Peptides against a protein of PDB entry 1MQS. Designs and how they scored, part 89

Target 1, 223 residues: chain A of PDB entry 1MQS
Amino acid sequence: ILKMLFLNKDLNNNDNITTITDDIFNQQEIIWKVLILDIKSTATISSVLRVNDLLKAGITVHSLIKQDRSPLPDVPAIYFVSPTKENIDIIVNDLKSDKYSEFYINFTSSLPRNLLEDLAQQVSITGKSDKIKQVYDQYLDFIVTEPELFSLEISNAYLTLNDPKTTEEEITGLCANIADGLFNTVLTINSIPIIRAAKGGPAEIIAEKLGTKLRDFVINTNS

## One batch from the design tools (peptide; made by RFdiffusion4, then SolubleMPNN)

Design b2_p18_6_s3 (from b2_p18_6, 5 letters changed)
Fold by OpenDDE base, seed 5:
Structure b2_p18_6_s3 (fold): chain B 223 residues (1-223), chain A 18 residues (1-18)
Amino acid sequence: as target 1 above (223 residues)
Amino acid sequence: MPKDLTEEFKKLVEEYRK
């Protein structure tokens, strides 16, 4: 899963999640990207990754594939979804609409040959095959758990954070909203993460705000 | 383990363009 979040770059499989994320964070520039999930993959991601892990991997936002999603034409997208005709059709539609800059498609289980052919056929018609950078399958032996990952419904967060016209006040406000969302997520899953973020970017601001909120909460709940 | 289908996919795309 971590490999997927880092666009399937070679990772040392002998390291734990924390070591891998730390090493990548320290050695490589974080590529900010969106994560597109379905119900099944949401459950899987929630079972193995913490909020901080997603942030360290450069995931700015995650959404369900069947939900209406705002276009982020300058942001690469990672799809981690079940190999179904429905999901393929949605991916192709997203491609047609230039919803994202690049498409990294990862199917949770084995992609049947007929669906691979269907995907290829549909993509061939769009003329936008160059935007599809990767197609992977067989990612998961399923851990079926209840979805614990919450989507932050903050529209155009990445665009706002990276738009040079965005004011510091707007960035601060958005980061605060994101931190609030993450805080609520942490409380919902009843697990306090170790927060680590890239230095010098919005992630650091968010991490600081979230850390403060968590510390305050812990102090207030233990007194 | 994850399987890389990218090359096969790209090949199929080109075949359908033809």
Scores: peptide ipSAE 0.675, ipTM 0.964, DockQ to the pose 0.298
Fold by OpenDDE base, seed 2:
Structure b2_p18_6_s3 (fold): chain B 223 residues (1-223), chain A 18 residues (1-18)
Amino acid sequence: as target 1 above (223 residues)
Amino acid sequence: MPKDLTEEFKKLVEEYRK
């Protein structure tokens, strides 16, 4: 997975994720990229990497492939998605629309020959094959349990939260909006979640805000 | 282990342009 985030460059396999990310962050020029995921790959990434790891790998924003995503025509994109016809069609559409500057396509499992041919055929029609820099498959050799995952579809949240130019007020405001969205989702699902967040970042702020909202709600509803 | 399909993909693209 780390290899993928670094555009499949050779990494020393014996190093811990932290060591690899630190070394790359300190020694190499970071190429800022967008990471496009699906539900399955999101679960995989979340199980192995922390948000800080993604940042150190140069991931500016990550989004679900099925979400409406803003064009970033000057930013390269890494796709890490299941090898399905649907995902291939979306990638091709993204290519047609010049959504990103470069496309690094990584399929989570083995890509069937028919789908590879389909991808190639569709890309050939676009005339934009030069933007496809890499096609990889078989990244995952294990089955990840399908998570109950949802997205709030807040545009550029990750970019805003990780931009050093973003003010504390802006961060606080965005975190509040995210917490509100999560809160509404929790109410819709009608289940109280166990909140887990990484310490020392926006996730902690969001978790605290969400926790407070939920506690207040529970107290008020039981009252 | 991840497999690089880039070259094969590029070849296929060229075949379909023909």
Scores: peptide ipSAE 0.677, ipTM 0.965, DockQ to the pose 0.309; fails the geometry check
Fold by OpenDDE base, seed 3:
Structure b2_p18_6_s3 (fold): chain B 223 residues (1-223), chain A 18 residues (1-18)
Amino acid sequence: as target 1 above (223 residues)
Amino acid sequence: MPKDLTEEFKKLVEEYRK
């Protein structure tokens, strides 16, 4: 799962998720991404990862695949969803509409041959196969009773973080929106994470903003 | 364990374009 969040790059074989995320976070530039889930995968992610882990992986927001999502044409998307005809159709529709810049598709279990062929056939018609960077299937056996992760609504604000024409002001605004989303997520799961960020980039801005929000919240609730 | 289907997928896409 962690490998998936880092676009299936080779990760150092450390057994501790925290150590892996810390090492990657400190050594690599964060690529901001959208994470698209379904109900089942939400439960899976919630059982394994904390909000801080998602942040370190560069996940700005996560949404349900069936939810109405705003277009983010300059932002890469990671799909982690069940291998169903319905989900495939939605992914193809997202591709047709240029909803994201890149598509990293990860199915939660084995993808049947007929569905792989269906996906390929539909994508071939769009002429946009180059936007699909990866297709993976996975075998997950997680038993989670209730998901703890809250799906964030994707802001209608245009995310230009990966656009070379993005101004510093636009980056600051985006970071504020991300911090707000993360703050709401933290409150929903009722857990305050330790915030870490790489220096000299948007991650530092987000961390500072989120830290301030959390500190203010704690002060206000203890008064 | 995760399985990389990218190459197989890309091959199928090209077959359907033809």
Scores: peptide ipSAE 0.666, ipTM 0.963, DockQ to the pose 0.307
Fold by OpenDDE base, seed 1:
Structure b2_p18_6_s3 (fold): chain B 223 residues (1-223), chain A 18 residues (1-18)
Amino acid sequence: as target 1 above (223 residues)
Amino acid sequence: MPKDLTEEFKKLVEEYRK
């Protein structure tokens, strides 16, 4: 799962999730991403990862695939969903609408051949196959028995950011909170990562706030 | 273990474009 969050790059062989995330956070450039889940995968993520782990992996916001989501055309997205016709159609629709800049598709279980072909056929029609960077399957070797757990360990940041009733002040506040979390993480590992944020979305706001915090910290420490 | 289907997928896309 952590490998998925880091775009299936090679990870350090550590048994502790915290150690893995810290090592990657310290050694690799952080790319801010959106995580798209379904009910099953949300439960899985909640059972294995903490909110802090997601932040360390550059996941600033997450949402359900069936939820109405605002376009973030300059932000890369990670899909971690069940291999169903419905989810494939939604992904293709998101592609057609240029909802995200890049698509990293990870299916929770084995993708049937017919669905792979369907996905490829639909994508071929869009002319936007270049935006699909990865397709993976068979991520989960276990069954999540408690789907209701998805609400316990994962924030509703994306819901808040995409709610039309949310004020700019609330958005700013949420981004500040995320930046605070990242800042604290940086201080904990005693290393400043290279951060790349996609433009035009919450990631940019978060990156700016984090940068300000780091600069202020350095100034205050040297004075 | 997760399986990488990217190359197979891209191949299929090209086949459907013909």
Scores: peptide ipSAE 0.679, ipTM 0.966, DockQ to the pose 0.299

Design b2_p18_6_s4 (from b2_p18_6, 9 letters changed)
Fold by OpenDDE base, seed 4:
Structure b2_p18_6_s4 (fold): chain B 223 residues (1-223), chain A 18 residues (1-18)
Amino acid sequence: as target 1 above (223 residues)
Amino acid sequence: MIKDLTEELKKLIEEFRK
């Protein structure tokens, strides 16, 4: 999330949110931006960042994508929203209306190919593709239900992992997906967890995979 | 993992312009 707020610049991920924001705030001229959210992403942002963090990241205004928003044609916008047709249409409409100077689009989860194509098609018609500076997806592979509770919302994960008919390959694949989601969660909250898992089951597999990912990340970031 | 779709989008936009 912090990376997004700083227009996906490289950040030192070893630092806590406060340190990162302080360092950037002190070293660089702040670029003021608008943050456009939806209900889901609002919950996430609220759980991870404080108002001061947003301010230090240069977020001067944040609003819901479905809300009426005043045009700020000289201000870049960061969209952090779900990859839906509705949101895409709104973004394109904002683009058409020159609501903002630049568009940094970050989808909370994976953007389906059909929606990517739809976005491209609509943008192509506007003739304003130059205003689209960035498009990212898969920021969040989880749903925030509570500030300290996350769900990956993987369909039938529990059933699959506990079904004796499930193949080892299926379990391994699912565990990998879960580990990826957890990894993204960890990165989002910018906190290295103490991993606890029951031994002898899928949880252990997930824990190992997650641990590896975290170790690799730390090594690569420090490198 | 966060994925950068910028280049892919730009490519698609150009394709639709043709």
Scores: peptide ipSAE 0.654, ipTM 0.964, DockQ to the pose 0.502
Fold by OpenDDE base, seed 5:
Structure b2_p18_6_s4 (fold): chain B 223 residues (1-223), chain A 18 residues (1-18)
Amino acid sequence: as target 1 above (223 residues)
Amino acid sequence: MIKDLTEELKKLIEEFRK
């Protein structure tokens, strides 16, 4: 999975996940990417990676393939999805719409020959085959039943947070909404998380707001 | 085992363009 997140570059297999991510984060220029998942791959990623691992791998945002996603034409995308006709059609549609700068496609299991041919045929019509940089399959051999990675389904969050035209008030408002969503999630799963966030950006604001909410809640419930 | 299908895909794309 880490190999996929680093665009299938060769990684030193002798190091643990933490060492690999730390070394790359400290020594290499981070390529920021979008990660596109389905339900099955979400469960898989959740079982082996932490949120901080995704950040260190340069994943700025992750979304479900069937969800409406904002265009990020200057950002490369990693698809990690099941080899289905539906997913292929969505990928091709994303390609047609220039939703991302580059397409790195990783199928969770073996891609049938008929679907490979279908993908090729559809891409040939678009004239944008140069944007498809990689296609891999047979990535996963196991099924995870309980996903621990989730999305709040806030539309255009990445664009809003990274648009220089966005006001501080708008950022603060969005961060508050995200913190509320996370807080509600914590209450739903009945587990107090360890909060980790990058410093100097919206993530830190969200973390502070969420931390305050959680502390207040714990104090009020223990009293 | 992870399999790289990139070359095969590119080949097929060219075949469909002819």
Scores: peptide ipSAE 0.649, ipTM 0.962, DockQ to the pose 0.300
Fold by OpenDDE base, seed 1:
Structure b2_p18_6_s4 (fold): chain B 223 residues (1-223), chain A 18 residues (1-18)
Amino acid sequence: as target 1 above (223 residues)
Amino acid sequence: MIKDLTEELKKLIEEFRK
């Protein structure tokens, strides 16, 4: 994901997101970009990155692809969207209208051959193929299957987390163990999850810890 | 693994312009 935000440049540093973004911020002039998302990719970005991370990566504004967006003809755009006919049509329309200066297109999953051909055909008609700088797919190896229940089989987790006698330290420790288990599960299935958690409880702590681990992993694996 | 489709797309675009 960070690679995408930096226009798929090789980020050779095994450093954490913060170190990478700080180094880039300090060493290079930030290229400001627009990030175009859909519902699925928004959930992904929100689970993996903080607002400050986006800003440090040069994302000045982010919007949904289906929303009305103001033209920014001097600003490059990063699309991170599902490979659908609808999204392709919108991207082409944005291209036709010169909505942005450059188009960096990143599909969340594999782009089918028929849709690649459709994109090519439509772009060929516009005569503006030079504005398309990059096209990537398979960013997220999401197995979005039907909702599945997963258990880490941690004994008495519910009781421990809901017992008023349990100390904050004990809760934090248990949450860390749960997050580790979830992280390992994510790695095993090779899919980045959309993290949803209730606010103000142990679930939020777990979600934050898991998110951090996933961010670190995504950065390290794509390097 | 992230796949770069840029060259393939550019090739296809050129084919459709012919």
Scores: peptide ipSAE 0.655, ipTM 0.963, DockQ to the pose 0.425
Fold by OpenDDE base, seed 2:
Structure b2_p18_6_s4 (fold): chain B 223 residues (1-223), chain A 18 residues (1-18)
Amino acid sequence: as target 1 above (223 residues)
Amino acid sequence: MIKDLTEELKKLIEEFRK
């Protein structure tokens, strides 16, 4: 997520969020940008980052993708949203209207091929493909390494969770991201798991968050 | 793992422009 906020530049993954943001804030030129979120990504960002972290990352304004947003044609925008047809259409509309100067598009999970093609087709018509600087996906996705073993490949998760210098907020945020990834995994495999976690640590936090997400999902889909 | 789709997108865009 921090990587995204810094336009997917290489970050020292061994440092905590505070150290990274402080170092960048103090040593690098801040690029001011707008952050466009959806409901899901908002929850993720809010759990991982403080308002001060966003400011240090150069986020001057953050808004929901479905909200009416004022044009900022001289300001680059970071999109961090779900890979849906609706969001793609909105992004393309924003592009057509020159709402921002540059577009850094980051999808929370894997972008299906059909949607990538749709995005490409729509952008091709606009003639403004040069404004799209980056497209990334799988921020909260997973990789199956073995039939029943997978990794979310969240960088330095183990180190962060075991570093005594890691703040509670950082832990909470990371746990939220992990829970989101696990949730996406569950949806992908179309199976509701029995959640088991060790008590008194990050695993418990993750389990609780995941459980809540799953319960909410089941309730919403059965309604 | 975060995946960079930028180049792939750009290629697809060019294909649709033809």
Scores: peptide ipSAE 0.656, ipTM 0.963, DockQ to the pose 0.435

Design b2_p18_7_s1 (from b2_p18_7, 5 letters changed)
Fold by OpenDDE base, seed 1:
Structure b2_p18_7_s1 (fold): chain B 223 residues (1-223), chain A 18 residues (1-18)
Amino acid sequence: as target 1 above (223 residues)
Amino acid sequence: MPKDLTKEFKELVEKYRK
């Protein structure tokens, strides 16, 4: 799962999730991403990862695939969903609408051949196959028995950011909170990562706030 | 273990491309 969050790059062989995230956070450039889940995968993520782990992996916001989601055309997205016709159609629709800049598709279980072909056929029609960077399957070797757990360990940041009733002040506040979390993480590992944020979305706001915090910290420490 | 289908997918896309 952590490998998925880091775009299936090689990870350090550690048994402790915290150690893995810290090592990657310290050694690799952080790319801010959106995580798209379904009910089953949300439960899985909640059972294995903490909110802090997601932040360390550059996941600033997450949402359900069936939820109405605002376009973030300059932000890369990670899909971690069940291999169903419905989810495939939604992904293709998101592609057609240029909802995100890049698509990293990870299916929770084995993708049937017919669905792989369906996905490929639909994508071929869009002419936007270049935006699909990865397709993976068979991520989960276990069954999540408690789907209601998805609300316990994962923030509703994306819901808040995409709710039309949310004020600019609330958005700013949420971004500040995320930046605070990242800042604290940076201080804990005693290393400043290279951060790349996609433009035009919450990631940019978060990156700016984090940068300000780091600069202020350095100035205050040297004074 | 997760399986990388990217290559197979890209090949299929080209197959269906008009």
Scores: peptide ipSAE 0.682, ipTM 0.965, DockQ to the pose 0.302
Fold by OpenDDE base, seed 2:
Structure b2_p18_7_s1 (fold): chain B 223 residues (1-223), chain A 18 residues (1-18)
Amino acid sequence: as target 1 above (223 residues)
Amino acid sequence: MPKDLTKEFKELVEKYRK
């Protein structure tokens, strides 16, 4: 996963995540990137990495692939998603829309040959194949079919939330929006996640809000 | 272990442009 965040550059496998991120952060120029995830990959990332790890890897923003995302045409994007026709179509649409400057595509599991061909065929029509810098698969040896853990550590919020110029009202509003988005995501996958958040920050606020919404929903649906 | 499909992908793209 760390290798992916560093655009699949060679990393010393024997180093702890913290050591790797610190070394890269201190020794290499950080390339700021957007990370595009799906529900499954979000659970995976959340289980292995913390927000600080993502930041040290140059991840400024992370979003779900199915969510509406603002164009960042000057920013490279890392996709870490399941190898599905739906995700491929979305990636191609993002490419057509010039949503990002570069596309680093990483599939969580093995990409079937037919889907690889489909991706290539669609990309060939766009004339923008040069923007596709990498295509990788088989990042995960196991498929988390039912992610029980969902990270509320949204990096987009982290920069805004840690900006001393951001008002409490803005923080509260952002946290509410994030919680709503996460709630909708949870409903879509029809599973109740374990909420993990760093204490003492906006993530905790989001976690509390999301937790309340989920509890209320469960109570209302079981009633 | 992650597998690099970039080369194969690029080759396929060129195949379909034709």
Scores: peptide ipSAE 0.684, ipTM 0.964, DockQ to the pose 0.333; fails the geometry check
Fold by OpenDDE base, seed 3:
Structure b2_p18_7_s1 (fold): chain B 223 residues (1-223), chain A 18 residues (1-18)
Amino acid sequence: as target 1 above (223 residues)
Amino acid sequence: MPKDLTKEFKELVEKYRK
């Protein structure tokens, strides 16, 4: 799962998720991504990863696949969903509408041959197959019935972090929105993470904003 | 364990374009 969040790049074989995320976070530039889930995969992610882990992986927002999502044409998307005809159709529709810049598709379990062919056939018609960078399956090795991770609504604000034309002001505004989303997520799961961020980038801005929000919240709740 | 289907998928896409 962690490998998936880093676009299936080779990760150092450290057994500790925290160590892996720390090493990657310190060594690599964070690529901001959208994570698209379904109910089943939400439970899986919630059981394995903390909010801080998602942040370190560059996940700015996570949404349900069936939820109405704003277009983010300059942002890569990671799909982690069940291998169903319905989900495939939604992915193809997202591709047709240029909802994201890149598509990293990860099915939670084995993708049947007929569905793989259906996906390929539909994508061939769109002429946008180059946007699909990866297709993986068989990620799910356990079943979680009660998800604790809250799905964030994608802001209507245009996410321009990966646009070379993005101004510093726009980056600051986006970082504020991300921090707000993460703050709400932390409150929902009732867990306060230790925040770490790479220096000199948007991650540092987000970390500072989120840290301030959390500190203010703790102070206000203890008074 | 995750399985990479990217190559197979891309080949199928090309098959259907033809």
Scores: peptide ipSAE 0.670, ipTM 0.963, DockQ to the pose 0.311
Fold by OpenDDE base, seed 5:
Structure b2_p18_7_s1 (fold): chain B 223 residues (1-223), chain A 18 residues (1-18)
Amino acid sequence: as target 1 above (223 residues)
Amino acid sequence: MPKDLTKEFKELVEKYRK
């Protein structure tokens, strides 16, 4: 997330958020930016960053994508939103209206190919593609619904895991994806969880995989 | 991990401009 706020520049992620923001604030001129969020990403940002952190990252204003926003044609904008057709249309409309000087688009999860093409097609018509500086996706593998509650954005996970027609390979693959998502969640919130899982099912597989990933990470980071 | 789609996006934009 911090990387996004600094326009996806290389950041030393080994330090505390406060240390990182302080170092950057002291060493570099702050580029003031607008942060455009949706409901999901707002919850995520709020759970990880404080207002002071946003300010130190150069975020002067943050707004919801669906809200009427005042034009700031001289200010670059960071979009951090869900990969939906609706959000894409709004971004394109903002582009058409020259609402901001530059557009840094970061989708919270994976952007489907069809939506990428749609975005590109619409942008091509505007003739303003040069204003789009970055397009990223897969920033988050999880959704923060509450400060202490996280959910992975994996479509039909419950149905897949409970469908008797699901193959072992499919289950293994899904469990791996879930473990990866949880691992990324842990890294994002910088808090190592106590893992509890039901025995004898996919949850145990996931827990084992996640535990291994965490142990490996801790060992590699402390060596 | 975040994935950079910028290059692919730009290429697609150019494709649709033609």
Scores: peptide ipSAE 0.680, ipTM 0.965, DockQ to the pose 0.481; fails the geometry check

